Peptides against a protein of PDB entry 5T59. Designs and how they scored, part 207

Target 1, 112 residues: chain A of PDB entry 5T59
Amino acid sequence: TTPTMQSTSLLTEHLGYPPISLVDDIINAVNEIMYKCTNAMEKYLMQRNIIGKKDFSDEIKIGTAKLESLLENSVDKNFDKLELYVLRNILSIPSDLLEENRFRLLHHEKLV
Target 2, 90 residues: chain B of PDB entry 5T59
Amino acid sequence: EHIRFQRLVQVCNKALEESIRKLQSWEKIHECFPNYGQTREGIENLTVCQQQVIKLWSNLSRVEFDAIFHERSIEEKLNQLDDLINKARS

## One batch from the design tools (peptide; made by RFdiffusion4, then SolubleMPNN)

Design b2_p30_4_s4 (from b2_p30_4, 23 letters changed)
Fold by OpenDDE base, seed 2:
Structure b2_p30_4_s4 (fold): chain B 112 residues (1-112), chain C 90 residues (1-90), chain A 30 residues (1-30)
Amino acid sequence: as target 1 above (112 residues)
Amino acid sequence: as target 2 above (90 residues)
Amino acid sequence: SKKEEEEKNLKELEEKIKEKREKRREERKK
């Protein structure tokens, strides 16, 4: 089920934070890791940029940039899907519980 | 009984795996370094680089995601959510 | 209909996700 104001409020109360905050943490983390990986790749190869008498620095910079773009596109695709799935299927409340009488259950359990 | 946290872990792992898939392709790596990869030393360097990046990706993601899950107490919270849902339906 | 409304909501959510991502990319380029 797609998130609603009601479900978001209930989940926020349950979690202690908005559901989107968890997803944001995950996505921010993977993006940071992504750039760390590509940076490490570039640095590693740039330390090995000269083979024989030829300097491959320019090719390395271009190549690593291409790989970064490739990885970035893949991360974007897969984690967009992840965010959607998590919000709809994991951090979600079934529709049968989104009734006035059922809201009391979550609230009651919190107070007990 | 408790299914939500397991699903979270599964989809996270899947997303991570699919994201790094293209870097696991030697062909894709080599295509980015056409001249560098024509040298023996270049091939060796690219091979090591590819392996290290994949390992770095895996290790960092594991550590960071586990930290997030812990800080957010998400396993406990999702288990509780499952329990609440099951209770409501009983 | 309920189905149409659900589809609309889904589309909106997808767009928000996309926009948020695009914003992150733009901020990094600055």
Scores: peptide ipSAE 0.669, ipTM 0.950, DockQ to the pose 0.739
Fold by OpenDDE base, seed 1:
Formats: C-alpha cells, sequence, structure tokens
Structure b2_p30_4_s4 (fold): chain B 112 residues (1-112), chain C 90 residues (1-90), chain A 30 residues (1-30)
C-alpha cells in the first residue's frame, strides 16, 4: 500500500518520527559510505601512482571517477527500490486498519 | 509473527550487496585501469584496493545501519506494529 | 478507480524519490 496522509500521521505517532526520516537516514548513510569508499580507493592508488618510472596519476583519477559513477548508479537504483519498498511494505498500515473502527482500535492501543 | 523488521534487514542487506556487486567484478575494475592493470605491481595494487574497499563498504554499512536502527528503535516499533495488526485481525 | 488512484500515487512516490536523489546529487556538485 502506498503511504497516505492518514497512515503517515499514524505511523509518525507510533514511531515518534515520520517514517520517511528512517529512510532518509539509511539513504544518507549509504551515500556517505559510498563516497568514503571511492575516496579511499583513489587515495590508496594515488599513493602507488608510479610504476617503472611511469606516472599513472591521470589514469587513476579517471578510473576512480568511473568506478564512483558506476557505484553511484548502482546505489541509486537499489536504494530507490529500497525506499519504495520500505515505505509501501514495511512502514505501512493495511487498508483494513485504516477504516474508522480499526483506526480507533489502533489509536486506542497506542494510548494504553 | 514479527516480520517487518526482518524484512527491513533483508532488503537493506540486499540493496547493499547488489550495490557493491559491480566493484566485486575484477573485470570491471581492470577495465577502469587498462594500462595500470597491465603491470604486475598495478594488478597487485588493484587487487588489494578492491578487497579493502569491499571490506570498508561492508564494515561501514553494518555499523551505520545498526546505529540507525538502534537510534530509531525500529525493531521494537515494527514488532509493535506487527502485534497491533495481528491483534486487529484476530 | 481505486486501482488507478493507487497507481497514480505509486508513480508520484517514485518521482519524489527520484527528485530527492537528484537534489542530493546536485547539492554535492556545488
Amino acid sequence: as target 1 above (112 residues)
Amino acid sequence: as target 2 above (90 residues)
Amino acid sequence: SKKEEEEKNLKELEEKIKEKREKRREERKK
């Protein structure tokens, strides 16, 4: 089920924060990790840029940039799917519980 | 009974694994460094680099995601949500 | 219809996710 204003409100009350906040934390974290990884890769190779009197600095910079792009594309693809899945299937309230009577029950249980 | 948190962990792991898959390919790594990778030392450096990056990816993601889950108390909250849903349907 | 509305909402959500991602990328490039 796709999030609605009602479900978002209920989940926010339940969680103590908006559901999207959790997803944002996850997405922000993986993106930060991604760039840390690519930066580490570049630094490691740049410290080893000369082989047999040949300087490979330019190739390393270009290569690491390509890898970053590749990783970025993969992260974007997979975590877009993740965000959608989490919001629809994990941080979601079944439609039957959004009915008036069921809604009251859910709210009541939270208060007890 | 409790399924949501387990699913969250599963999809997170899957996303992480699929995201790093391309870096696990030696061929793709080598293609980015065609001349560097033709040298013995270059191959050695790339090999170590690849391994280190994958480990870094795994370690950082584990630490950060666990921290997020803890700070958000998401396991408890999702379990409670499951319980509420199950109770309502009973 | 309900199905059509759900599909519309899904599409909107996907677009929001995409836009948010694109915004992050743009901000990094600044």
Scores: peptide ipSAE 0.669, ipTM 0.951, DockQ to the pose 0.754
Fold by OpenDDE base, seed 5:
Structure b2_p30_4_s4 (fold): chain B 112 residues (1-112), chain C 90 residues (1-90), chain A 30 residues (1-30)
Amino acid sequence: as target 1 above (112 residues)
Amino acid sequence: as target 2 above (90 residues)
Amino acid sequence: SKKEEEEKNLKELEEKIKEKREKRREERKK
C-alpha cells in the first residue's frame, strides 16, 4: 500500500519520527560508505601508482572514477527499490486499520 | 507473528549485496585499469584492493545500519506495529 | 478507479524517490 497522509501521520506518531526519516538514514549511510570505499580504492592504488618505469596515476584516477560511477548507479537502483519497498510494505498500515474503528485502536493503545 | 523487522533486515542485506555485485566482478575491475592490469604487480594490487573494499563495504554497512536500527528503535516499533495489526484482525 | 489511483500514487512516489536522489547527486557535484 502506498503511503498516505493518514498513514504517515499515524506511523509518525507510533515511531516518534516520520517513516521517511528511517529510510533517509539508511540511504545517507550507504552513500557515505560508498564514497568511503571508492576513496579508499583510489588512495590504495595511488600509493602503488608506479610499476617499473611507468606511472599509472592518470589511469588509476580514471579507473577509480569509473568504478565509483558503476557503484553509484548500482546503489541508486537498489536503494530506490528499497525505499519504495520499505515505505509500501514495511512502514505501512493496512487499509483495514485505516478505517475509523481501527484508527481508534492505534490511539487507544498508545494512551493506555 | 513478527515479520516486518525481519523483512527490513532482509531487504537491506539484499540491497547491499546487489549493490556491491559489480565490484565483485574481476572482469569489470580489470576493464577499468586496462594497462595497469596487464602487469603482474598491477594485478596483485587490484586483487588486494578489491578484497579490501568489499570487506570495508560489508563491515561499515553492518555497523552503520545496526546503529541506525538501534537509534530508531525500529525492531521494537515494527514488532509493536505487527502486534497492533494482528490484534485488530483477531 | 481504485486501481488507477493506486497506480498513480505509486508513480508519484517513485518520482519523488528519483528526484530526491538526483538532488543528492547534484549537491555533491557542487
Scores: peptide ipSAE 0.669, ipTM 0.951, DockQ to the pose 0.749
Fold by OpenDDE base, seed 3:
Structure b2_p30_4_s4 (fold): chain B 112 residues (1-112), chain C 90 residues (1-90), chain A 30 residues (1-30)
Amino acid sequence: as target 1 above (112 residues)
Amino acid sequence: as target 2 above (90 residues)
Amino acid sequence: SKKEEEEKNLKELEEKIKEKREKRREERKK
């Protein structure tokens, strides 16, 4: 179920934070990790850029950039799906709980 | 009974695994370094680099995601949500 | 109409996700 203002409000009350905040944390974390990985790869290879009499620095820079782009595309695809799935299927409230009677139940349970 | 947190963990792991899939391909790595990878030392360096990156990806993601889940108390909150839903439907 | 509305909402959500991602990429490049 696609998030609504009502479901977002109820979940925010329950979680103590907006549902999107959790997803943002996850997405931000994986992106940070992604660039840490590609940076580490570039640095590692740049420290080993000379083989024999040849300097491969330019090729390393281009190659690592290509790998970064490849990883970015994959991360974007998979975590866009993840974000959509989490918001619709995990951080969601069934329609029956959005009714007046069930809404009271949620508040009651929180206060007790 | 409790399903939401389990699903969250599952989809996170799946996304992480699928995301790193391309870097797990030696062919993809080698294609990015066509001349460097034609040298013995280059192949050795690329091999180590590939392995280290995959390990780094796995380790960092585990640590960071666990930290997020803990800080957000998401397991407890999702379990409570499951309980509320189940109770409402009973 | 209900299905149409749901589809619209879904597309909007997908677009927001995409836009947010694109914004992150742009900010990093700057």
Scores: peptide ipSAE 0.669, ipTM 0.951, DockQ to the pose 0.687

Design b2_p30_5_s1 (from b2_p30_5, 14 letters changed)
Fold by OpenDDE base, seed 3:
Structure b2_p30_5_s1 (fold): chain B 112 residues (1-112), chain C 90 residues (1-90), chain A 30 residues (1-30)
Amino acid sequence: as target 1 above (112 residues)
Amino acid sequence: as target 2 above (90 residues)
Amino acid sequence: EEEELKKKLEELEKKKKRKERLKELEEELK
């Protein structure tokens, strides 16, 4: 089930930021890490591109690009699943807390 | 009683592990460098490279995710959420 | 937040360039 506007508002108040912001931070971080990893791989191999007087630079560039694409697809798939799970199951408010009386409790706890 | 933060950590770790799975395959690595990987020195370089990438992935993800969790105070907030839910159900 | 988005876009552009180079290299190796 998709989070309701009410739950999003309550969570935003509780967290101090929208729930999606946490997910965005995570996804942005992993994308940055992914690029750093592939870049490091290419640089490492390009420093070792000549073996037996043969230059493998083109093959290294092609191979690294293929691996980057493979990693990107895996990251996208797995972290899309993560996003859905986090928003639906972790950053969620059960229906009983969405009632008026329970809403007051949330505000009361915040103020105390 | 506190379960949400634990679940967050678990799903993050799982996503990271599954994401790097393809790069953990030597066959996949070698297939991308068919001629380079036919040389002894090339195999050695690819082996080290693979290990370094996996290590870098693990280390960076740990540091960055911990930083995010700290900056967002997510453990505390999720624990509080658990407590509120438990109180409401009592 | 804005800077993070900018960085992400920059990384995506770099990836795009890599993909383009990949295609060019593959054609040259034929």
Scores: peptide ipSAE 0.247, ipTM 0.901, DockQ to the pose 0.040
Fold by OpenDDE base, seed 1:
Structure b2_p30_5_s1 (fold): chain B 112 residues (1-112), chain C 90 residues (1-90), chain A 30 residues (1-30)
Amino acid sequence: as target 1 above (112 residues)
Amino acid sequence: as target 2 above (90 residues)
Amino acid sequence: EEEELKKKLEELEKKKKRKERLKELEEELK
């Protein structure tokens, strides 16, 4: 089930930031890493683009682009699953604590 | 007792490992460079390139994710959350 | 193929929006 607004508010108070912010940091980081990796790959191969008398620059550019797309699709798939799992199962509050009389427990603990 | 942070680390590692799986396949790498990979020198270059990219992926992800976890104090916060939940159920 | 390109662009824009939203949220929490 999708997190409720109540749980989000309580978790935001507990964390000091919205739960989605953590996930966004993770996803943004992996995307940045992904492009750094593909860029490094292209640069490495482009420095070695000539074998014998043949120039493979075009093939290298196309090939690295294909790998980038493949990696991007895999990252998107796996980290979309990660986002759902984290928000649903890790950064979550059990239903028994989402009762109106239980909301004060989280507030009380922070004040102690 | 404290399980949420451990799970977070596990799912992050799993996502990273599954994401790089295609680049770990020599067959997939070779398919992207069909003519280049038919040369001896090309094969050597692709092999080294593959290894370097995987290392870069691993190193950067470790550094960046650790930084995020530290900046967000997520281990402490998740442990506290576990404690709160366990206390409420006792 | 055109649809695939459109989807890729949409995904990139979504990622950019996430980054922007994060910055906005961080500023609001300061």
Scores: peptide ipSAE 0.231, ipTM 0.888, DockQ to the pose 0.053
Fold by OpenDDE base, seed 4:
Structure b2_p30_5_s1 (fold): chain B 112 residues (1-112), chain C 90 residues (1-90), chain A 30 residues (1-30)
Amino acid sequence: as target 1 above (112 residues)
Amino acid sequence: as target 2 above (90 residues)
Amino acid sequence: EEEELKKKLEELEKKKKRKERLKELEEELK
């Protein structure tokens, strides 16, 4: 189920930040990690680019770029799914808590 | 009783695992370096590289995600949310 | 958070430049 503005507001109050901010942190982190991994891979292989009399620098650059693309596509796909799942199923408020009397419960707990 | 944070960790781990799956394929690695991978040294380098990347992926993700979870106090907040839901239903 | 977004953008820009270099290299190898 798609999050409502009401649930978002309540969760923002509860969390101290919008639910999407958590997802953003996660996605930003994984992208950073992804780049670090692919960069490390390229650097590692480029330091070992010459075998015998052959220079494989060009092949290494192409190959690492291909792997980076594959990883990027997979990251995008899987973490898009993650975003939807987190916002819909984890950072969500059941309908019974979206009633007027239950709104007070969340606010009451915060104030007490 | 407290399930949301556990689910968060699970789906994060799943996303990480599924994301790195392609790099776990030796065939995918080798096909990207067809000539380099035909040499003994090349194969050795690619093997080590693959292992290091996967290790780096796992280690960095663990550290960074834990940091995020801590900074956002998400375990506490999700536990509180679970408690509120349970309280409302009781 | 904004800083993290900027970092993400920077990384994406680096990737873009990398892809461009890759394309150039591919053309040279053809």
Scores: peptide ipSAE 0.242, ipTM 0.902, DockQ to the pose 0.040
Fold by OpenDDE base, seed 5:
Structure b2_p30_5_s1 (fold): chain B 112 residues (1-112), chain C 90 residues (1-90), chain A 30 residues (1-30)
Amino acid sequence: as target 1 above (112 residues)
Amino acid sequence: as target 2 above (90 residues)
Amino acid sequence: EEEELKKKLEELEKKKKRKERLKELEEELK
Protein backbone atom coordinates (compact mmCIF):
# COMPACT_ATOMS: atom_id res chain seq x y z
CA THR B 1 0.00 0.00 0.00
CA THR B 2 1.04 3.57 -0.59
CA PRO B 3 2.22 5.40 2.49
CA THR B 4 -0.41 7.68 3.95
CA MET B 5 0.03 11.30 4.76
CA GLN B 6 -0.26 10.44 8.41
CA SER B 7 2.53 7.91 8.29
CA THR B 8 4.70 10.29 6.33
CA SER B 9 4.18 12.99 8.89
CA LEU B 10 4.96 10.69 11.77
CA LEU B 11 8.05 9.35 10.11
CA THR B 12 9.20 12.82 9.21
CA GLU B 13 8.89 13.80 12.82
CA HIS B 14 10.75 10.71 13.90
CA LEU B 15 13.51 10.93 11.32
CA GLY B 16 13.84 14.67 11.27
CA TYR B 17 13.36 14.59 7.51
CA PRO B 18 10.84 13.18 5.06
CA PRO B 19 11.37 9.51 4.27
CA ILE B 20 11.68 10.26 0.59
CA SER B 21 14.72 12.41 1.34
CA LEU B 22 16.70 9.34 2.25
CA VAL B 23 15.77 7.68 -0.99
CA ASP B 24 16.62 10.82 -2.87
CA ASP B 25 20.08 10.86 -1.35
CA ILE B 26 20.62 7.26 -2.32
CA ILE B 27 19.44 7.73 -5.87
CA ASN B 28 21.43 10.90 -6.35
CA ALA B 29 24.51 9.15 -5.07
CA VAL B 30 24.17 6.18 -7.38
CA ASN B 31 23.58 8.44 -10.35
CA GLU B 32 26.72 10.34 -9.57
CA ILE B 33 28.64 7.11 -9.17
CA MET B 34 27.24 5.83 -12.43
CA TYR B 35 28.49 8.77 -14.43
CA LYS B 36 31.83 8.67 -12.71
CA CYS B 37 32.18 5.07 -13.74
CA THR B 38 31.27 5.66 -17.35
CA ASN B 39 33.49 8.70 -17.54
CA ALA B 40 36.38 6.73 -16.16
CA MET B 41 35.76 4.02 -18.69
CA GLU B 42 35.74 6.43 -21.58
CA LYS B 43 38.89 8.15 -20.45
CA TYR B 44 40.68 4.88 -19.95
CA LEU B 45 39.83 3.66 -23.41
CA MET B 46 40.47 6.99 -25.07
CA GLN B 47 44.00 6.83 -23.76
CA ARG B 48 44.22 3.59 -25.67
CA ASN B 49 42.32 4.57 -28.75
CA ILE B 50 44.99 3.76 -31.31
CA ILE B 51 45.81 0.16 -32.06
CA GLY B 52 47.88 -0.81 -35.04
CA LYS B 53 47.81 2.74 -36.29
CA LYS B 54 44.02 2.60 -36.42
CA ASP B 55 42.09 5.21 -34.47
CA PHE B 56 39.12 3.77 -32.60
CA SER B 57 38.09 7.03 -30.94
CA ASP B 58 34.69 7.19 -32.59
CA GLU B 59 33.88 3.61 -31.75
CA ILE B 60 34.99 4.12 -28.17
CA LYS B 61 32.79 7.15 -27.74
CA ILE B 62 29.78 5.41 -29.20
CA GLY B 63 30.41 2.24 -27.27
CA THR B 64 30.84 4.01 -23.98
CA ALA B 65 27.66 5.94 -24.59
CA LYS B 66 25.81 2.70 -25.19
CA LEU B 67 27.12 1.22 -21.98
CA GLU B 68 26.17 4.35 -20.12
CA SER B 69 22.64 4.08 -21.41
CA LEU B 70 22.52 0.44 -20.47
CA LEU B 71 23.72 1.15 -16.97
CA GLU B 72 21.40 4.10 -16.61
CA ASN B 73 18.39 2.03 -17.53
CA SER B 74 19.37 -0.65 -15.08
CA VAL B 75 19.95 1.84 -12.30
CA ASP B 76 16.61 3.48 -12.91
CA LYS B 77 14.76 0.19 -12.83
CA ASN B 78 16.41 -1.23 -9.76
CA PHE B 79 16.38 1.90 -7.69
CA ASP B 80 12.77 2.57 -8.53
CA LYS B 81 12.10 -0.79 -6.95
CA LEU B 82 14.31 0.19 -4.05
CA GLU B 83 12.36 3.37 -3.52
CA LEU B 84 9.07 1.56 -3.38
CA TYR B 85 10.41 -1.10 -1.07
CA VAL B 86 11.99 1.35 1.34
CA LEU B 87 8.97 3.58 1.56
CA ARG B 88 6.48 0.75 1.87
CA ASN B 89 8.33 -1.78 3.99
CA ILE B 90 11.22 -0.15 5.79
CA LEU B 91 10.11 3.38 6.45
CA SER B 92 6.57 2.35 7.23
CA ILE B 93 4.26 2.37 10.21
CA PRO B 94 1.94 -0.55 10.86
CA SER B 95 -1.76 0.18 10.79
CA ASP B 96 -2.15 -0.42 14.48
CA LEU B 97 0.29 2.37 15.21
CA LEU B 98 -1.68 4.76 13.07
CA GLU B 99 -4.56 4.64 15.49
CA GLU B 100 -5.03 7.60 17.77
CA ASN B 101 -3.87 5.80 20.88
CA ARG B 102 -0.67 4.69 19.22
CA PHE B 103 -0.18 8.07 17.67
CA ARG B 104 0.04 9.49 21.13
CA LEU B 105 2.66 6.95 21.99
CA LEU B 106 4.98 8.25 19.32
CA HIS B 107 4.56 11.78 20.52
CA HIS B 108 4.96 10.73 24.12
CA GLU B 109 8.21 8.96 23.42
CA LYS B 110 9.54 12.03 21.71
CA LEU B 111 8.68 14.22 24.65
CA VAL B 112 10.28 11.91 27.20
CA GLU C 1 14.61 -7.40 17.35
CA HIS C 2 16.05 -4.85 14.93
CA ILE C 3 15.41 -5.73 11.33
CA ARG C 4 14.67 -2.60 9.34
CA PHE C 5 18.20 -1.32 8.98
CA GLN C 6 19.39 -4.74 7.96
CA ARG C 7 16.73 -4.79 5.30
CA LEU C 8 17.76 -1.37 4.10
CA VAL C 9 21.33 -2.51 3.66
CA GLN C 10 20.20 -5.64 1.90
CA VAL C 11 17.94 -3.88 -0.56
CA CYS C 12 20.63 -1.32 -1.32
CA ASN C 13 23.16 -4.02 -2.00
CA LYS C 14 20.70 -5.86 -4.17
CA ALA C 15 19.94 -2.78 -6.21
CA LEU C 16 23.63 -2.12 -6.70
CA GLU C 17 24.35 -5.68 -7.68
CA GLU C 18 21.49 -5.86 -10.12
CA SER C 19 22.41 -2.53 -11.63
CA ILE C 20 25.97 -3.49 -12.46
CA ARG C 21 25.13 -6.97 -13.68
CA LYS C 22 24.99 -6.10 -17.34
CA LEU C 23 28.42 -4.54 -17.20
CA GLN C 24 29.65 -7.77 -15.75
CA SER C 25 28.74 -9.42 -19.02
CA TRP C 26 31.73 -9.62 -21.30
CA GLU C 27 29.41 -10.16 -24.22
CA LYS C 28 27.65 -6.89 -23.57
CA ILE C 29 30.93 -5.06 -23.29
CA HIS C 30 32.31 -6.58 -26.44
CA GLU C 31 29.17 -5.82 -28.40
CA CYS C 32 29.69 -2.14 -27.77
CA PHE C 33 33.17 -2.28 -29.24
CA PRO C 34 32.91 -4.70 -32.13
CA ASN C 35 36.03 -3.67 -34.04
CA TYR C 36 38.10 -2.56 -31.09
CA GLY C 37 37.38 -5.87 -29.45
CA GLN C 38 38.67 -7.78 -32.43
CA THR C 39 42.20 -6.72 -31.65
CA ARG C 40 44.33 -8.37 -29.01
CA GLU C 41 45.16 -5.11 -27.35
CA GLY C 42 41.57 -4.02 -27.51
CA ILE C 43 40.41 -7.13 -25.72
CA GLU C 44 43.02 -6.60 -23.05
CA ASN C 45 42.06 -2.99 -22.59
CA LEU C 46 38.37 -3.81 -22.38
CA THR C 47 39.02 -6.54 -19.86
CA VAL C 48 40.96 -4.26 -17.57
CA CYS C 49 38.46 -1.49 -18.06
CA GLN C 50 35.57 -3.76 -17.16
CA GLN C 51 37.25 -4.92 -13.99
CA GLN C 52 38.19 -1.43 -12.93
CA VAL C 53 34.72 -0.05 -13.50
CA ILE C 54 33.12 -2.79 -11.46
CA LYS C 55 35.59 -2.21 -8.67
CA LEU C 56 35.04 1.52 -8.80
CA TRP C 57 31.30 0.98 -8.71
CA SER C 58 31.55 -1.18 -5.62
CA ASN C 59 33.96 1.04 -3.75
CA LEU C 60 32.24 4.32 -4.45
CA SER C 61 28.81 2.95 -3.61
CA ARG C 62 30.02 1.58 -0.30
CA VAL C 63 31.61 4.84 0.72
CA GLU C 64 28.77 7.05 -0.40
CA PHE C 65 25.97 4.93 1.00
CA ASP C 66 27.70 4.61 4.34
CA ALA C 67 28.08 8.35 4.41
CA ILE C 68 24.40 8.82 3.69
CA PHE C 69 23.40 6.36 6.37
CA HIS C 70 25.58 8.15 8.86
CA GLU C 71 24.40 11.61 7.95
CA ARG C 72 20.79 10.53 8.19
CA SER C 73 21.38 8.51 11.36
CA ILE C 74 19.26 5.90 9.73
CA GLU C 75 20.43 2.89 11.71
CA GLU C 76 19.54 4.52 14.99
CA LYS C 77 16.26 5.82 13.67
CA LEU C 78 15.23 2.49 12.23
CA ASN C 79 16.17 0.70 15.42
CA GLN C 80 14.05 3.13 17.35
CA LEU C 81 11.22 2.54 14.96
CA ASP C 82 11.51 -1.18 15.51
CA ASP C 83 11.46 -0.64 19.24
CA LEU C 84 8.39 1.54 19.05
CA ILE C 85 6.56 -1.00 16.98
CA ASN C 86 7.53 -3.83 19.28
CA LYS C 87 6.49 -1.86 22.31
CA ALA C 88 3.15 -1.06 20.78
CA ARG C 89 2.53 -4.71 20.09
CA SER C 90 3.32 -5.70 23.65
CA GLU A 1 17.65 6.13 -31.77
CA GLU A 2 14.51 8.17 -31.77
CA GLU A 3 12.93 5.66 -29.47
CA GLU A 4 15.90 5.87 -27.18
CA LEU A 5 15.67 9.62 -27.03
CA LYS A 6 12.04 9.38 -26.05
CA LYS A 7 12.92 6.97 -23.29
CA LYS A 8 15.57 9.31 -21.97
CA LEU A 9 13.16 12.19 -21.95
CA GLU A 10 10.64 10.12 -20.05
CA GLU A 11 13.20 9.21 -17.45
CA LEU A 12 14.24 12.81 -17.12
CA GLU A 13 10.66 13.85 -16.56
CA LYS A 14 10.26 11.12 -14.00
CA LYS A 15 13.23 12.43 -12.07
CA LYS A 16 11.89 15.95 -12.24
CA LYS A 17 8.61 14.78 -10.81
CA ARG A 18 10.38 13.08 -7.96
CA LYS A 19 12.20 16.27 -7.11
CA GLU A 20 8.99 18.20 -7.25
CA ARG A 21 7.25 15.78 -4.93
CA LEU A 22 10.13 15.98 -2.54
CA LYS A 23 10.04 19.75 -2.47
CA GLU A 24 6.32 19.80 -2.00
CA LEU A 25 6.45 17.33 0.83
CA GLU A 26 9.23 19.19 2.57
CA GLU A 27 7.32 22.41 2.25
CA GLU A 28 4.10 20.94 3.55
CA LEU A 29 5.77 19.35 6.53
CA LYS A 30 7.97 22.32 7.28
Scores: peptide ipSAE 0.232, ipTM 0.891, DockQ to the pose 0.063

Design b2_p30_5_s2 (from b2_p30_5, 16 letters changed)
Fold by OpenDDE base, seed 1:
Structure b2_p30_5_s2 (fold): chain B 112 residues (1-112), chain C 90 residues (1-90), chain A 30 residues (1-30)
Amino acid sequence: as target 1 above (112 residues)
Amino acid sequence: as target 2 above (90 residues)
Amino acid sequence: SEEEKKKKEEEKKKKEERKKKLKELEEKLK
């Protein structure tokens, strides 16, 4: 199920940051890595763009761009799933801990 | 006992592996370079390029994700969360 | 959130630029 406002608040207090911040860091990182990879691929092939008498520069640029698009789509799909899973199943508080008594317990444990 | 951090690592690895799967396909790579890949040198270059990009993907992701996990102290925090939940259920 | 929005905007801009360049190259290749 979708995280509640109460869960978010409690987790923010526990973590020292909102749960979504972790996911954002992960997603930002993978996007940066993705473009570094595609850039490296393009540069590698562009250094080898001439074979015989033919210049394949345009084909290389187009091909690399296509691969980048494929990778982007895959990253978006898989890390959207990751975001949902992490927020719902990892960075989550069971309903029994959302009661007032359990809330106080969490606060006490943090202070100890 | 402590399960949340392990799950986090697992789902991150799964997402990374699934994301790079298309680049691991020689057929997909070749399809993007139909004429270039018809030459001997082109095939060789694409093969090396494919290997290098996959390695780069793996290495960069490992380094960056570990850095994030450290900066966010997520292992410690998730272990603490597991402990709190276990105490509450006991 | 604001930082994320900015990053998304930058990524969108880069994507659009790449798409534009791709189309131009495709036209030249035809």
Scores: peptide ipSAE 0.233, ipTM 0.887, DockQ to the pose 0.041
Fold by OpenDDE base, seed 4:
Structure b2_p30_5_s2 (fold): chain B 112 residues (1-112), chain C 90 residues (1-90), chain A 30 residues (1-30)
Amino acid sequence: as target 1 above (112 residues)
Amino acid sequence: as target 2 above (90 residues)
Amino acid sequence: SEEEKKKKEEEKKKKEERKKKLKELEEKLK
């Protein structure tokens, strides 16, 4: 189920930040990592671009770009799924805690 | 008792694993470098490169995700959430 | 967030530039 505004508010109070912020951090991190990986790959191969007096620089650039695209597509797909799962199943408030009398529990714990 | 943080770690690892799967395919790697990969040295370089990038992916993700989890205190917060849920159901 | 959007836009710009260069390289490789 899609998280409700009420759940988001309660979780924000509990976490000290909106639940989406965690997901954003994760996604931003993996994107950065992805770029670092592909950049490292390109640099590594570009340092080894000449074999048998043949220059493969252009092929290396094209090839690494293709791999980057493949990785990017996969990252997007899998971390979109992750976002959905985290927000729905991990950073979620069960319905029994969304009752008026249960709201006090979260606030009480925060105040203590 | 405490399950949410474990699930978070699991789904993160799964996403990371699934994301890098294409780079784990030698066929995909070689396909991107058809002429370069026809040379002995090229194959060797690609092999090492593939291994290194996968390791880099794993290492960086571990470090960065751990940092995020720490900065967000997510383990503690999720454990607390589990406790609250359990308390409410008792 | 706004900062995230800005970063995304910058990344998109870089991607587009790389794509352009890639196309040029592809043409040279042919």
Scores: peptide ipSAE 0.226, ipTM 0.885, DockQ to the pose 0.040
Fold by OpenDDE base, seed 5:
Structure b2_p30_5_s2 (fold): chain B 112 residues (1-112), chain C 90 residues (1-90), chain A 30 residues (1-30)
Amino acid sequence: as target 1 above (112 residues)
Amino acid sequence: as target 2 above (90 residues)
Amino acid sequence: SEEEKKKKEEEKKKKEERKKKLKELEEKLK
């Protein structure tokens, strides 16, 4: 299930930032890496675009674009799963800690 | 005792591995360059390109994710969260 | 978040546009 507002608030206080911010950083990073990788591929192949006096520039551009699309789809799928898992299973607070008495404990530990 | 950070690392690695899997397929790479890949030099270039991009993917992801984890102090925070939960259950 | 949703929609739109352009290029190469 989606984290409750209470859970999010408590985790935000604990982390010093909203839990989603961590996921956003991760996703933004992998997206940047993805495009760096595909760009590197294109550049590498474009420097080697002529074979036997035949220019393969157009094919290289199309091919690298296809690979980029493929990688992009895979990244989207897998990191969507990651987002859900992290927010639900890693950055999560058990229901018993969401009770008022347990909430006090969390604040107490922060103050001590 | 402390399990959440380990899980975070694991799921990140899994997501990275699953994401790059398509590029690890020579068949898929070759299919994107049908004519280029029919030449000897083309095959050689594609092979090197494939290897390099996979390495680049791995290296960049490691560096960037470690940086994020450090900047967010996530290991410490997750360990603390584990401790809080364990204490509450005792 | 709503901001993420908006960004995702924009990315989706860009992806669709790139896909269309790619198809056009593929057809020209044939």
Scores: peptide ipSAE 0.216, ipTM 0.882, DockQ to the pose 0.041; fails the geometry check
Fold by OpenDDE base, seed 3:
Structure b2_p30_5_s2 (fold): chain B 112 residues (1-112), chain C 90 residues (1-90), chain A 30 residues (1-30)
Amino acid sequence: as target 1 above (112 residues)
Amino acid sequence: as target 2 above (90 residues)
Amino acid sequence: SEEEKKKKEEEKKKKEERKKKLKELEEKLK
């Protein structure tokens, strides 16, 4: 289930930032890494594009682009799952702690 | 007792592993370079390239994710959250 | 963020242009 507004507020206070911010950082990082990897691959192969007397530059560009697309799709799928899991199961507050009495305990701990 | 941060690391690693899985397939790599991969030098280049990109993926992800976790103090915060939950249930 | 969205959209447009060029190249390679 989607996190409640109350849990989000409490977690934001606890973390010092909204829970989604962590996920955004992770996703942004992996996307950057992904493009760095594909770029490195293309550059590496393009430096080795001629074998014998044949130029494979076009094939390399096409092949690298295909791999980039595959990787991009996989990243999107897997990190979408990660986002849901993290927000629902890791960055979550059990319902029993959302009760008023339990909430007071959390506030007390912050003040101590 | 402290489980949330471990879970975070686990799911991050799983997502990274699953994401790079297709690039770990030599067959898949070769299929993208059918003519290039028919040459000896091409095979060698693709092999090295595959290894390097996988290593780059692993190294960059480790460094960047660790940096994020540190900047967000997420281990400490999640441990504290676990402690609060455990205390409330005791 | 809004800035992130704009950047993503620009990247998407660039990818689409690349795809078109790739299709043309694929036809030549076949």
Scores: peptide ipSAE 0.212, ipTM 0.880, DockQ to the pose 0.039

